# Peptides against a protein of PDB entry 5D63, part 39

Target 1, 292 residues: chain A of PDB entry 5D63
Amino acid sequence: SLRRGIYHIENAGVPSAIDLKDGSSSDGTPIVGWQFTPDTINWHQLWLAEPIPNVADTFTLCNLFSGTYMDLYNGSSEAGTAVNGWQGTAFTTNPHQLWTIKKSSDGTSYKIQNYGSKTFVDLVNGDSSDGAKIAGWTGTWDEGNPHQKWYFNRMSVSSAEAQAAIARNPHIHGTYRGYILDGEYLVLPNATFTQIWKDSGLPGSKWREQIYDCDDFAIAMKAAVGKWGADSWKANGFAIFCGVMLGVNKAGDAAHAYNFTLTKDHADIVFFEPQNGGYLNDIGYDSYMAFY

## One batch from the design tools (peptide; aimed at target 1 V248 Y288)

Design b2_p19_1_s4 (made by RFdiffusion4, then SolubleMPNN; from b2_p19_1, 9 letters changed)
Fold by OpenDDE base, seed 5:
Structure b2_p19_1_s4 (fold): chain B 292 residues (1-292), chain A 19 residues (1-19)
Amino acid sequence: as target 1 above (292 residues)
Amino acid sequence: SLVEQLMQEGLARLPEVLK
């Protein structure tokens, strides 16, 4: 079953993603097919899937950027019914905004069925052009029509997944204590992470004994990422991944504070030195404490 | 140990400037 998380939703037939046009928060904003760039933040194409308690395989889909929800216009079962962004809540009872999401017959892609109308989210005619219509359309769970099949590329991790990634890293001290701050984390591409670092002013910050040293740099980076998240996305219920670690060196005679993020596949962590913006698989310290 | 000390007293032995 599909897990709660943030997804980039790509058509199984053509290189097109589900896009909220212009990222607008206005009710009735068209959801359309649009091209995307892998390994980048596709701003209008990220969707938070929130599972509905006690309703099997059923979710709301909140556009991360606009904070509005995928909505089948008037809940109509007519083929060609518009799918739009519309104001809503994560646990709404409005069937216009409830989507049953299950694996398609190919076992890899998903189909997205409106809970009320039983029609499916359809990239009309498999049109790969930017702005192509996405609509509710008649279908079945078992048919192979790629117009109604979607890959759900997970762009976030749960706190448990992050914890697991940390746990298997070889640079974790035996006394390690981790503190989880949130439940779900959007994982940024390194390029975006670096840009936040640059924009924070940290590259020009001067190291000063005690008053602005390693812990200040590390916390400032986390604060910068947090602020970036708050300023960038209107949806709630998730955080931006950026960890802080305290570590001790192998010799046991020095300590350091630094950041970390997750690798592209979300399976491992990579260390980030906020004093110079470097990414390292081995920062020279074993972490005895982290919060993220 | 240093780790135990750090847990109780905070960062006490830090490296020099990295950049």
Scores: peptide ipSAE 0.172, ipTM 0.830, DockQ to the pose 0.083
OpenDDE base, seeds 1, 2, 3, 4: peptide ipSAE 0.036, 0.069, 0.021, 0.028; ipTM 0.609, 0.766, 0.624, 0.585

Design b2_p19_2 (made by RFdiffusion4)
Pose (drawn by RFdiffusion4):
Structure b2_p19_2 (pose): chain A 292 residues (1-292), chain P 19 residues (1-19)
Amino acid sequence: as target 1 above (292 residues)
Amino acid sequence: SLIDTLMATGWAQRDALLA
């Protein structure tokens, strides 16, 4: 089963993503195929998949930017029916906004079926052009037609996954305790994490004994990332990944506060120095506490 | 706040580790 999370959904035949046109919140805004840039935030192309209770392999798909839902127009089973963004709720009983998502016959990509109509999300004619129509279409679960096959590229981690990445890190103090604050996190590319640091004003902040020292920098960065999340996205039910750690050096005589993020493959953590914007695999300190 | 509570706990642990 596809896990709850945030996904960039890529057609298996051509490198077009599912894109809510112009990120518009208007009801009926077309969902289309569009090109994308890896290792960036693709602002109109991120979808929060919320599992439906007791309805196997079925979800709502909420555009992260607009807060609107993937909706099969009037639930029609006619091939060519429009797939648009529409107002809705995470656990709606409206079948126009319910999607059964299971692996295709290639075992890697998925097919997306409307719960009501039993038709599939289809990149019409396999068109790779920006703005190509995506529609509901007749189809089967097992066929190889790439027009109806989609890679769900996971862009978020659960709290359990973030905990696992931290636990595998070699720079964790024996007294380490972690404090988990949310359940699902959008993992940022370093390019975006750095842009938030720049936009927070921290690059210009001066170190001052106690009144604006390492703790202050680290907390400020976390707060800046939290503000960015709420100000940038309209969908609810997730958080942005940015941790704070306190650590001690090998000699046991100096402590430091700093931030951390995740690697692209989501398996490991990488430390971030908020005083200078650097990313480090070894910051010189073993973490005795973290909150994220 | 929760962050202040966590930081107080972290500082107490820090002071014990650096003692």

Design b2_p19_2_s1 (made by RFdiffusion4, then SolubleMPNN; from b2_p19_2, 10 letters changed)
Fold by OpenDDE base, seed 1:
Structure b2_p19_2_s1 (fold): chain B 292 residues (1-292), chain A 19 residues (1-19)
Amino acid sequence: as target 1 above (292 residues)
Amino acid sequence: SLMDEILAEGYEQLAKLLA
């Protein structure tokens, strides 16, 4: 079963992703196939899948950038019906915006079926060109047609998954207490995380005893990431992952505040020093407190 | 709010830092 989360959705046949054209929030904006760059933020190609209570394997798909929802035009079952972005809500009852998502016959990719029409999201003719039509098309769950098979690359973690990643890290103090602030987190590539750090002005900030020291740097970084998230994405129901930690050194005679994020595979945390922009597997402190 | 309480407790710990 597909978990709630943010996904980059890639065609199983060609290197094309489901893209909301120009990231536009206008009703009727075409959803199209478009090239993507691995391990980057593909701005118009991220989708928040929200599971519908009491409807098995069924979701709304909210475009992260526009805040609009994947919508089958007029709910038509006709092959070639446009799939567009359209205003909506996460728990809508509108069948035009409800998508049953289950594993395909190959056990790796998914198929995306409109709940009402029972047609499938189809990259028409398997066209790999930018702007290629994505439409509702007739099909079956057991068909092997790659035009209707999609890989769901998960770009987010739940708070529980983040908590588990922290718990398995060797640099956590026995007195550790964590505070979870959100339910789902977009995990940024380090390059994006670093760019936010640069844009925040922190690289030019001067360390000053108590008045602007480690805690100020760490909080400023978290604030910068929060603002970046709010300014960049119109969808709701998720946060951008950026943690703050307080740690004590092995000798117990020094304490530090720092940031952390998740590794690419989401299984571990990596520490981030906001005073110099460095990523470290060992920052020299064991965390006794975190919030994220 | 609960969130405010969590944040307040977190920020209190920050006051113990030396670096």
Scores: peptide ipSAE 0.063, ipTM 0.622, DockQ to the pose 0.320
OpenDDE base, seeds 2, 3, 4, 5: peptide ipSAE 0.034, 0.057, 0.034, 0.061; ipTM 0.614, 0.597, 0.608, 0.620; seeds 3, 5 fail the geometry check

Design b2_p19_2_s2 (made by RFdiffusion4, then SolubleMPNN; from b2_p19_2, 11 letters changed)
Fold by OpenDDE base, seed 2:
Structure b2_p19_2_s2 (fold): chain B 292 residues (1-292), chain A 19 residues (1-19)
Amino acid sequence: as target 1 above (292 residues)
Amino acid sequence: SLMDEILREGYEQLAKLLA
């Protein structure tokens, strides 16, 4: 079963992703195929999949940027029916916005079936051009048509997954206490994380004993990421991953506050020093506390 | 708040280790 999370959804046949045109929040905005850049934030191409309780393999798909939902126009079963962004809610009963998502016959890609019409999300003619039509189309679960097969690349982690990544890291103190603040986290590329750091003013901030030292830098970074998230995305129900850690050195006579994020594969954490913008696998401290 | 408690505990531990 597909997990709740934020996904970049890519066609199995051509290098095209499901894109909400111009990121517009207007009802009826076309959802189209569009090119994407790996390892970057593809702003209009991120979708929060929310599982519907007691309805097997069925989700709403919320566009992160616009806060609107994938919607089959009039719920029509006619081949070629438009798929658009439309206002909605995560747990709607509107079958126009309910999508059954299961593995295709190849075992790696998914098919996206409208709950009501039983038609499938289709990249019409497998067109790889920007703005190519995405529509509801007749199909079956077992056929191999790549126009209706999609890779779901997970761009977020659950709090449990983040917790597991932390637990695997060798630089965790025996007295470690972790505090989870949210349920699902968009994981940023390092380039974006660094840009937020630069824009925060921290590179020009002066270290001052106690009044503005390591804890202030670390918290300021987290606050900057939080504000960036709020200002950038209209969807709710997720956070931007940026952790704060307190650590002790090996000698046990010095402590430090710093940040951390997740690696690209989400399996590990990497430490971030907000005083200089550096990424480190070993920051020289073992964490005894984190919140994220 | 929960956040205040977390921050307080963290600051106290950090200050203790730096003192």
Scores: peptide ipSAE 0.035, ipTM 0.635, DockQ to the pose 0.578
OpenDDE base, seeds 1, 3, 4, 5: peptide ipSAE 0.032, 0.029, 0.029, 0.032; ipTM 0.606, 0.612, 0.615, 0.608

Design b2_p19_2_s3 (made by RFdiffusion4, then SolubleMPNN; from b2_p19_2, 9 letters changed)
Fold by OpenDDE base, seed 4:
Structure b2_p19_2_s3 (fold): chain B 292 residues (1-292), chain A 19 residues (1-19)
Amino acid sequence: as target 1 above (292 residues)
Amino acid sequence: SLMDRILAEGYAQLARLLA
């Protein structure tokens, strides 16, 4: 079953993703097919899938950028019915915004069925052009039509997954205590993470003994990422991943504060030095405390 | 005293964060 999370949803037939046109929050904004760039933030193409309690395989899909929800216009079962962004809530009972998402017959892609109409999200004619129509269309779960098959590329991690990634890292001290601040985290590409760091002013910040040293840099980076998240996305119910760690060196005679994020595959953490913007697999310290 | 212990522990920890 599909896990709660943020997804980039890509057509199985052509290199097109489900895109909320212009990221607009207006009711009735078209959802369309649009090209995307791998390993980047595709701003209008990220969707938070929230599972509906006690309704198997059924979700709302909230556009991260606009904060609006995928909506089948009037819940119509007519083929060609528009799929739009519309205001809503994560746990709505409105069947126009409820989507049953299960594996297709190929076992890798998903189909997205409207809960009420039982029609499927369809990239009309498999059109790969920017702005191509996405509509509700008749279909069945076992059909192989790639117009209705979608890959769900997970762009986030749960707090549990982050915790697991930390736990298996070799640079964690035996006295480690971790503190989870949120439930679901958008994981940024390093390029985006670095850009936030650059824009924060930290590259020009001067290290000063005690008054602005490692802990200040690390906390400033986390604050910058948090602010970036708040300023960039209208959806709620997720955070941007950026951790703070305190670590001690092998000799036990020095400590450091630093940041960390997750690798592309979300399986491991990578350390980030906010004093120089470097990414390291080994920062020279074993973490005894983290919050993220 | 408890206060002395808190202060000592806090200072010792802080003093290590010099990098």
Scores: peptide ipSAE 0.058, ipTM 0.623, DockQ to the pose 0.109
OpenDDE base, seeds 1, 2, 3, 5: peptide ipSAE 0.053, 0.032, 0.050, 0.048; ipTM 0.624, 0.624, 0.625, 0.610

Design b2_p19_2_s4 (made by RFdiffusion4, then SolubleMPNN; from b2_p19_2, 8 letters changed)
Fold by OpenDDE base, seed 4:
Structure b2_p19_2_s4 (fold): chain B 292 residues (1-292), chain A 19 residues (1-19)
Amino acid sequence: as target 1 above (292 residues)
Amino acid sequence: SLMDEILAEGYAQLDKLLA
């Protein structure tokens, strides 16, 4: 079953993703096919899938950028019915905004069925052009039509997954205590993470003994990521991944504060030095405390 | 004094994080 999380939803037939046009929060904003760039933030193409309790395989899909929800216009079962962004809530009972998402017959892609109409999200004619129509369309779960098959590329991790990634890292001290601050985290590409770091002013910040040293840099980075998240996305129910660690060196005579994020595959952590913007697999310290 | 002990402990901990 599909896990709660943030997804980039890509057509199985053509290199097109489900895109909320212009990221607009207006009711009735078209959802369309649009090109995307791998390993980047595709701003209008990220969707938070929230599972509906006690309704198997059924979700709302909230656009991260707009904070609006995928909505089948009037819940109509007519082929060609528009799929739009519309205001809503994560646990709505409105069948226009409830989507049953299960694996297609190929075992890799998913189909997205409107709970009420039983029609499927369809990239009309498999059109790969920007702005191509996405509509509700008749179909079945076992059909092989790629117009209705979608890859769900997970762009987030749960707190449990993050915890697991930390736990298996070799640079964790035996006394480690981790503190989880949120439940689901959008994981940024390093390029985006670095850009936030640059925009924070930290590259020009001067290290000063105690008054602005390692802990200040690390906290400032986390604060910058937090602000970036708040300023960039209208959806709620997720955070941007950026951790803070305190670590001790092998000799046990020095400590350091630093940041960390997750690797592209979300399986491991990578350390980030906010004093110079470097990414390291080994920062020279073993973490005894983290919060993220 | 108690204050001296508190301060000493505090500084000892802070000194570790100066890097």
Scores: peptide ipSAE 0.065, ipTM 0.613, DockQ to the pose 0.086
OpenDDE base, seeds 1, 2, 3, 5: peptide ipSAE 0.037, 0.034, 0.057, 0.028; ipTM 0.605, 0.609, 0.590, 0.589

Design b2_p19_3 (made by RFdiffusion4)
Pose (drawn by RFdiffusion4):
Structure b2_p19_3 (pose): chain A 292 residues (1-292), chain P 19 residues (1-19)
Amino acid sequence: as target 1 above (292 residues)
Amino acid sequence: STWDHFYNLPKYDESNKPY
């Protein structure tokens, strides 16, 4: 089963993503194929998949930017029916916004079926051009047609996954305690994490004993990332990944506060120095506390 | 506690930390 999370959904035949045109919140805004840039935030192309209770392999798909939902127009089973963004809720009973998502016959990509119509999300004619029509279409679960096959590229981690990445890190103090604050996190590319640091004003902040020292920088960065999240996205039910750690050196005589993020593959953590924007695999301190 | 001790350990300007 596809796990709850945030996904960039890529056609298996051509490198086009499912894109809510112009990120518009208007009802009826077309969902189309569009090119993308890896290791960036693709602002119109991120989808929060919310599992439906007791309805196997069925979800709502909420565009992260607009807050609107993937909707099969009037629930029609006619091939070519429009797939658009539409107002809705995470746990709706409206079958126009319910999607059964299971692995295709290739075992890697998925097919997306409308719960009401039993038709599939289809990149019409496999068109790779920007703005290509995506429609509901007749189809089967097992066929190889790439027009109806989609890679769900996971862009978020659960809290359990973040905890696992931290636990595998070699720079954790024996007295370490972590404090989990949310359940599902959008993992940022370093390019975006750095842009938030720049936009926070922290690059210009001076170190001052106690009144603006390492704890102040680290907390400020976390706060800046939290503000960015709420100001940038309309969908609810997730948080942005940015941790704060306190650590102690090997000699046991100096402590430091700093931030952390995750690697691209989501398996490991990487430390971030908020005083200078640097990313480090070893910051010189073993973490005895973290909150994220 | 051990954590209070760690918390009160000296902290330095890290604005020139290499990376």

Design b2_p19_3_s1 (made by RFdiffusion4, then SolubleMPNN; from b2_p19_3, 11 letters changed)
Fold by OpenDDE base, seed 5:
Structure b2_p19_3_s1 (fold): chain B 292 residues (1-292), chain A 19 residues (1-19)
Amino acid sequence: as target 1 above (292 residues)
Amino acid sequence: SEMDRIRALPRFDRSNTPF
C-alpha cells in the first residue's frame, strides 16, 4: 500500500512529472505533464498523498505548493476529461478528488484511478512536452499502457523513518533521547538546505560566548528552515526536515549543538554545522538529545 | 578557531511524547 507522504509523480514511459500549471491555487488550474530536474525541489510537482480512513488504497492528492487538490472535472468518466487543481480538504468525501492508487502490473509503478468514475490518470498520448495534457481515461488495472503508469518518488519521511535513520547512526550516545515534533517531513536537497542557511544570515553571524554560541546557531538554522517552509508552501500536514542535536565529545568533557538532515536515500542522517555550513558524516560528537 | 569552541550542556531526561 502507498504510504502517506509527499511524492514526485513521474510517468513510467517518458521523463515527465505531474505538474500543477504555474502552481496556481485557482480552481480549474490544469494539471499537466512537465519536465523535471532530479535532485531539485520541482516546486509545482510535489503532491501530499493523504490516505482516506477505512477506504482501501484511496487518497486525496494535495499539491504542496498551491494547497489545492487533484480533481477530475465533474467526475466525468469520459476519456479526455480534464484533471485540474481545485480547492478541497484532505479527508473530503467528494469523489472528484478521491483517487485509488495501487501498483500496476509491473510491480514498480502505480496507477491512479478516480474513485467515482473508475477512469485513470493518463498522460495523453505519452506526450513528453511541457504542458502536455493529463486527463481521466478509460483503462484497467492490469493494462501495461505506460500513459497510465506512474512512479511515486517519495520526497518525505515519516517521523518513524527519521527515528530509524537516527537509531542506526554510529554517532548516537547511549543516553540519547529524541523528541519528534511532526509526523511527516519533506527532505530537502543539500543545495536547498544550504541556500536556506545562506539566506538566514548565519554565514555572517559572529560566535559570541554564551550570548550567541553553538545552540543559538543550531536553533537559528531550524527556525530559518521552519520559516522557509511556511513561506514556500500552502499545503498543511507536513514539516520541513531540519533537526537539532546536542552531543558530547568522545572524552565526555565537552558538548556541542548542531543540526542534521537526511541523506538522499533517507536511510541515514548527515550532520550539518550551522557555524560554517559544512556537512559531515562525523561531527566529533555523539548525540544525547535531538528534536526534529 | 570558532569551530573549536565547546562547552558543557545540560542533559534532558524527560519522557518522550511525540507531537
Scores: peptide ipSAE 0.027, ipTM 0.635, DockQ to the pose 0.066
OpenDDE base, seeds 1, 2, 3, 4: peptide ipSAE 0.029, 0.022, 0.014, 0.023; ipTM 0.650, 0.640, 0.594, 0.616; seeds 1, 3 fail the geometry check

Design b2_p19_3_s2 (made by RFdiffusion4, then SolubleMPNN; from b2_p19_3, 11 letters changed)
Fold by OpenDDE base, seed 2:
Structure b2_p19_3_s2 (fold): chain B 292 residues (1-292), chain A 19 residues (1-19)
Amino acid sequence: as target 1 above (292 residues)
Amino acid sequence: SELDRIRALPRFDRSNTPF
């Protein structure tokens, strides 16, 4: 079954993603096919899938940028019915905004069925052009039509998944305690993470003993990421991943504060030094405390 | 090295249980 999370949703037939046109929050904004750039944030193409309690395989899909929800216009079962962004809530009972998402017959891609109409989200004619129509269309779960098959590329991790990634890292002290601050985290590409670091002013910040040293740099980076998240996205119910660690060296005579994020595959962590913007697999310290 | 240090060394919690 599909897990709660943030997804980039890509057509199985052509290199096109489900896009909320112009990222607009207006009711009735078209959802369309649009090109995307791998390993980038793809601003208008991220969707938070929220599972509906006690309704098998059924979700709302919230556009991360606009905060609006995928909506089948008038809940119509007619082929070609528009799919739009529309105001909603994560746990709505409105069948226009409820989507049953299950594996297709190929076992890799998903199909997205409207709960009420039983029609499927369809990239009309498999059109790969920017702005191509996405509509509700008749179909079945077992047919192989790529117009109705979608890959769900996971862009977030749960707190449990982040915890697991930390646990398997070799640079964790035996006295480690971790503190989880949120439940779901958008994981940024390193390029975006670095840009936030640059924009924070930290590259020009002067180290000063005690008054602005390693812990201040690390906390300032986390604050910058938090602010970036709040300013960038209208959806709620998730955070931007940026951890803070305190570590001790092997000799036990020095301690350091630093940041960390997740690797592209979300399986491991990578350390980030906010004093110089470097990414390191080994920062020279073993973490005894983290919060993220 | 650009790496700077915390003044005080940690007090360790050996429970090793994140939450």
Scores: peptide ipSAE 0.017, ipTM 0.612, DockQ to the pose 0.070
OpenDDE base, seeds 1, 3, 4, 5: peptide ipSAE 0.018, 0.020, 0.021, 0.016; ipTM 0.614, 0.615, 0.602, 0.609; seeds 1, 3, 4 fail the geometry check

Design b2_p19_3_s3 (made by RFdiffusion4, then SolubleMPNN; from b2_p19_3, 12 letters changed)
Fold by OpenDDE base, seed 5:
Order: sequence, then structure tokens, then C-alpha cells
Structure b2_p19_3_s3 (fold): chain B 292 residues (1-292), chain A 19 residues (1-19)
Amino acid sequence: as target 1 above (292 residues)
Amino acid sequence: SELDRIRALPRFDRSKTPF
């Protein structure tokens, strides 16, 4: 089954993603097909899928940017019914905002069925143009129509997945203790992570003995990412991934504080030095403590 | 205890940057 998480939802037939037009929080804002750029945030095209307890394979889909939910207008079963953003809650009972999401017949893409109407989210005519209509449309689970098939590209990790990535990294000290702060994390592209670092003022910050040294840099970076998250997204129930580590060198005579994030495939961590903005596979320290 | 676990971690001077 589809895991709780943040997804970029791409059509299986054409390079178009499910987009909340202008990222608007207004009720009735059209959801449309729109082009996307790999390895970027794609601001209006990220959706938090929240599984409904005790209802198999059924979710709400919250737009990360607007904080509104995918909504089938009036829950109508008519082909061509508008799919819009609308105010809601993660665990709503409103069938207009409940979506059954299961694998399509091809085993890789998903279909998105409205719980009430039993119609499917459809990129009308497979139109690849920006602003193309997305609507509820008649269909069946076994049909191969790519207009109704969607790839769910996971853009987030659970705390457990992050923990697993850390655990298999070779630069973890035997005394390691990790502390998980949140449950689900949006993983940023390095370019975005770096931009947050630049905007924080850290590139111009001066190292000063004790009063503003490695731990201050690392915590300042985490604070900057946290603020960026709060300022950028209206949805709740997730965090932005940015970890802090304390590490000891191989000689056991020096310690350092630094950051880390996840690689693109979410399988590994990469270390980030907030004093110079560098990404490293080996920062020269083995972590004995992390919080993220 | 958790406190004991924390105390068991390596303790070093963090004031020196590797740069």
C-alpha cells in the first residue's frame, strides 16, 4: 500500500504533474497538469498523502504549499467534474476529499479513485500543456489508460527511513545515540539546502572560540531550515530534513558539530559543513549523537 | 539510565574548528 508521505505526482503518459494552480488556498482553485523540473522543489506540485485509519488504501491529499486538499467538486460522478483545492482536514469524513489510491495494472503507477463517486483522477485527453484540465472521470482499476495513471514519486522520508540511512553509514561511532524530532521529513535538493544556508548569513559568519563555534554553526543551519519550512509551506504534519551531528575524529582527540541531509535516493546520508557549505561523504568524524 | 548513556559518550573540546 501507499505509505504516508509527500509525493510529486506525475502522469504516466506525459511529463505533467498534478499542480494546484498558483498554489492558491482559495476554495475551488483548479488542480491542473503542469510541467515540472527534476531535482527542484516544484512548489505547487507536492502532496501530503495521509492514510485514513481503518479505511483501506484511502487517503487525503494535502497540497503542501496551500494547505488545502484535493477535492472532487460536489463529489459528482460525472465525467469531467472539476478537481480543486479546498479547505479540509487530514482525517476528514468528507468523501469529496477521500481518495483510494492503489497500483494500476502496470504495477508501477497508481490510480486515484474518489472514495464516494468511484471516478478517477484524469488528465483530460492526456494534455501535456500547462494548465491542462484534471477532472474526475469514469474508469476501472484494470484499465491501461495513461490519462488515469500516476507515478507517486516520494519526496519525503519517515523518521524510520532516516534512521536506517544513518545506521548503515560507515561514519557512525559505536556509542551513537540518535534523537528523532519529527515523523515525516521533506528531503530538499542540495541546491535548495545550499540556498537556505546562503540566505541564513552563515557564509559570512565568523568562527569565534566557544562563543560562536562549530555547534553554533550547525544549530544555526538547522534553525534556518526550520524557519524556511515554516515560512514556505502551509500544510502541517511534516518537517524539513536537516540533521545535527556531534562527532569524534578517528584519533579520538577532537570533536566537531556538523549537519547532514539525505542523498537523492534517500538511501544514504551526506554530511554538510555549515562553516563552508560543503557536502562530504566523509567529514572526518564519526557521529556519536544526532538529532533530526 | 539515559543520563548514564549520555555521560558515556565521548567528551572532547569542540572549540577548535578543523579549518
Scores: peptide ipSAE 0.024, ipTM 0.602, DockQ to the pose 0.145
OpenDDE base, seeds 1, 2, 3, 4: peptide ipSAE 0.008, 0.024, 0.023, 0.020; ipTM 0.537, 0.654, 0.643, 0.607; seed 2 fails the geometry check

Design b2_p19_3_s4 (made by RFdiffusion4, then SolubleMPNN; from b2_p19_3, 12 letters changed)
Fold by OpenDDE base, seed 2:
Structure b2_p19_3_s4 (fold): chain B 292 residues (1-292), chain A 19 residues (1-19)
Amino acid sequence: as target 1 above (292 residues)
Amino acid sequence: SELERIEALPKFDRSKTPF
């Protein structure tokens, strides 16, 4: 089944993603097809899927940017019924905002069925243009119609997945202790991570013995990412991934504090040096402590 | 190399480690 997480949802037939128009939080804001750029944030096109307890394969879909929820207008079963953003809650009982999401017959894409109406989220006419209508439409789970098939590209990791990625890394000390701060993390592209670093002022910060040394740089980066998250997104229930590590060198005679993030495939970590903005697979230290 | 540059950066006091 689909895991809780943040998804970029792309049509199986054309290069179009499910987009909340203008990222608006207003009730009734159209959800539309829109172009996207791979390996970027795609601000209005990220959706937090929250599984409903004790209701198989059923979710709410919260737009990360607006904090509003995917909503079938009036819960109507008529073909062509608008799908909009609307205020809601993650565990609502409103069937207009409950979506059963399961694999399509092709075994790769998903179909998105409204829990109440039993109609499916449809990119009308498979229109690839920006602003193309997305609507509820009649269908079946077995049909191959690409207008109703969607790829769910996961943009986040659970704390358990992050923990597993760290555990696979060869640069972890035998005394390592990790401390998990949140449950679900949006993983940023390196370009975005670097931009946050630049905007923080860290590139111009002066190292000073003890008063502003490596740990201060690493913690300042963590704080900058946290602030960026709070300022950028209206949805709750997730964090932005940015870790802090303390490490010791192989000789055991030097220690360092640094950051880390996840690779694009979320399977591994990559180290980030907040004093110079560098990304490395080997930073020359083995981590004995992390928090993220 | 980038690693060499990082190794050359000032570090905090090793006495802060649990070792």
Scores: peptide ipSAE 0.132, ipTM 0.792, DockQ to the pose 0.077
OpenDDE base, seeds 1, 3, 4, 5: peptide ipSAE 0.032, 0.119, 0.048, 0.023; ipTM 0.699, 0.781, 0.614, 0.600; seed 3 fails the geometry check

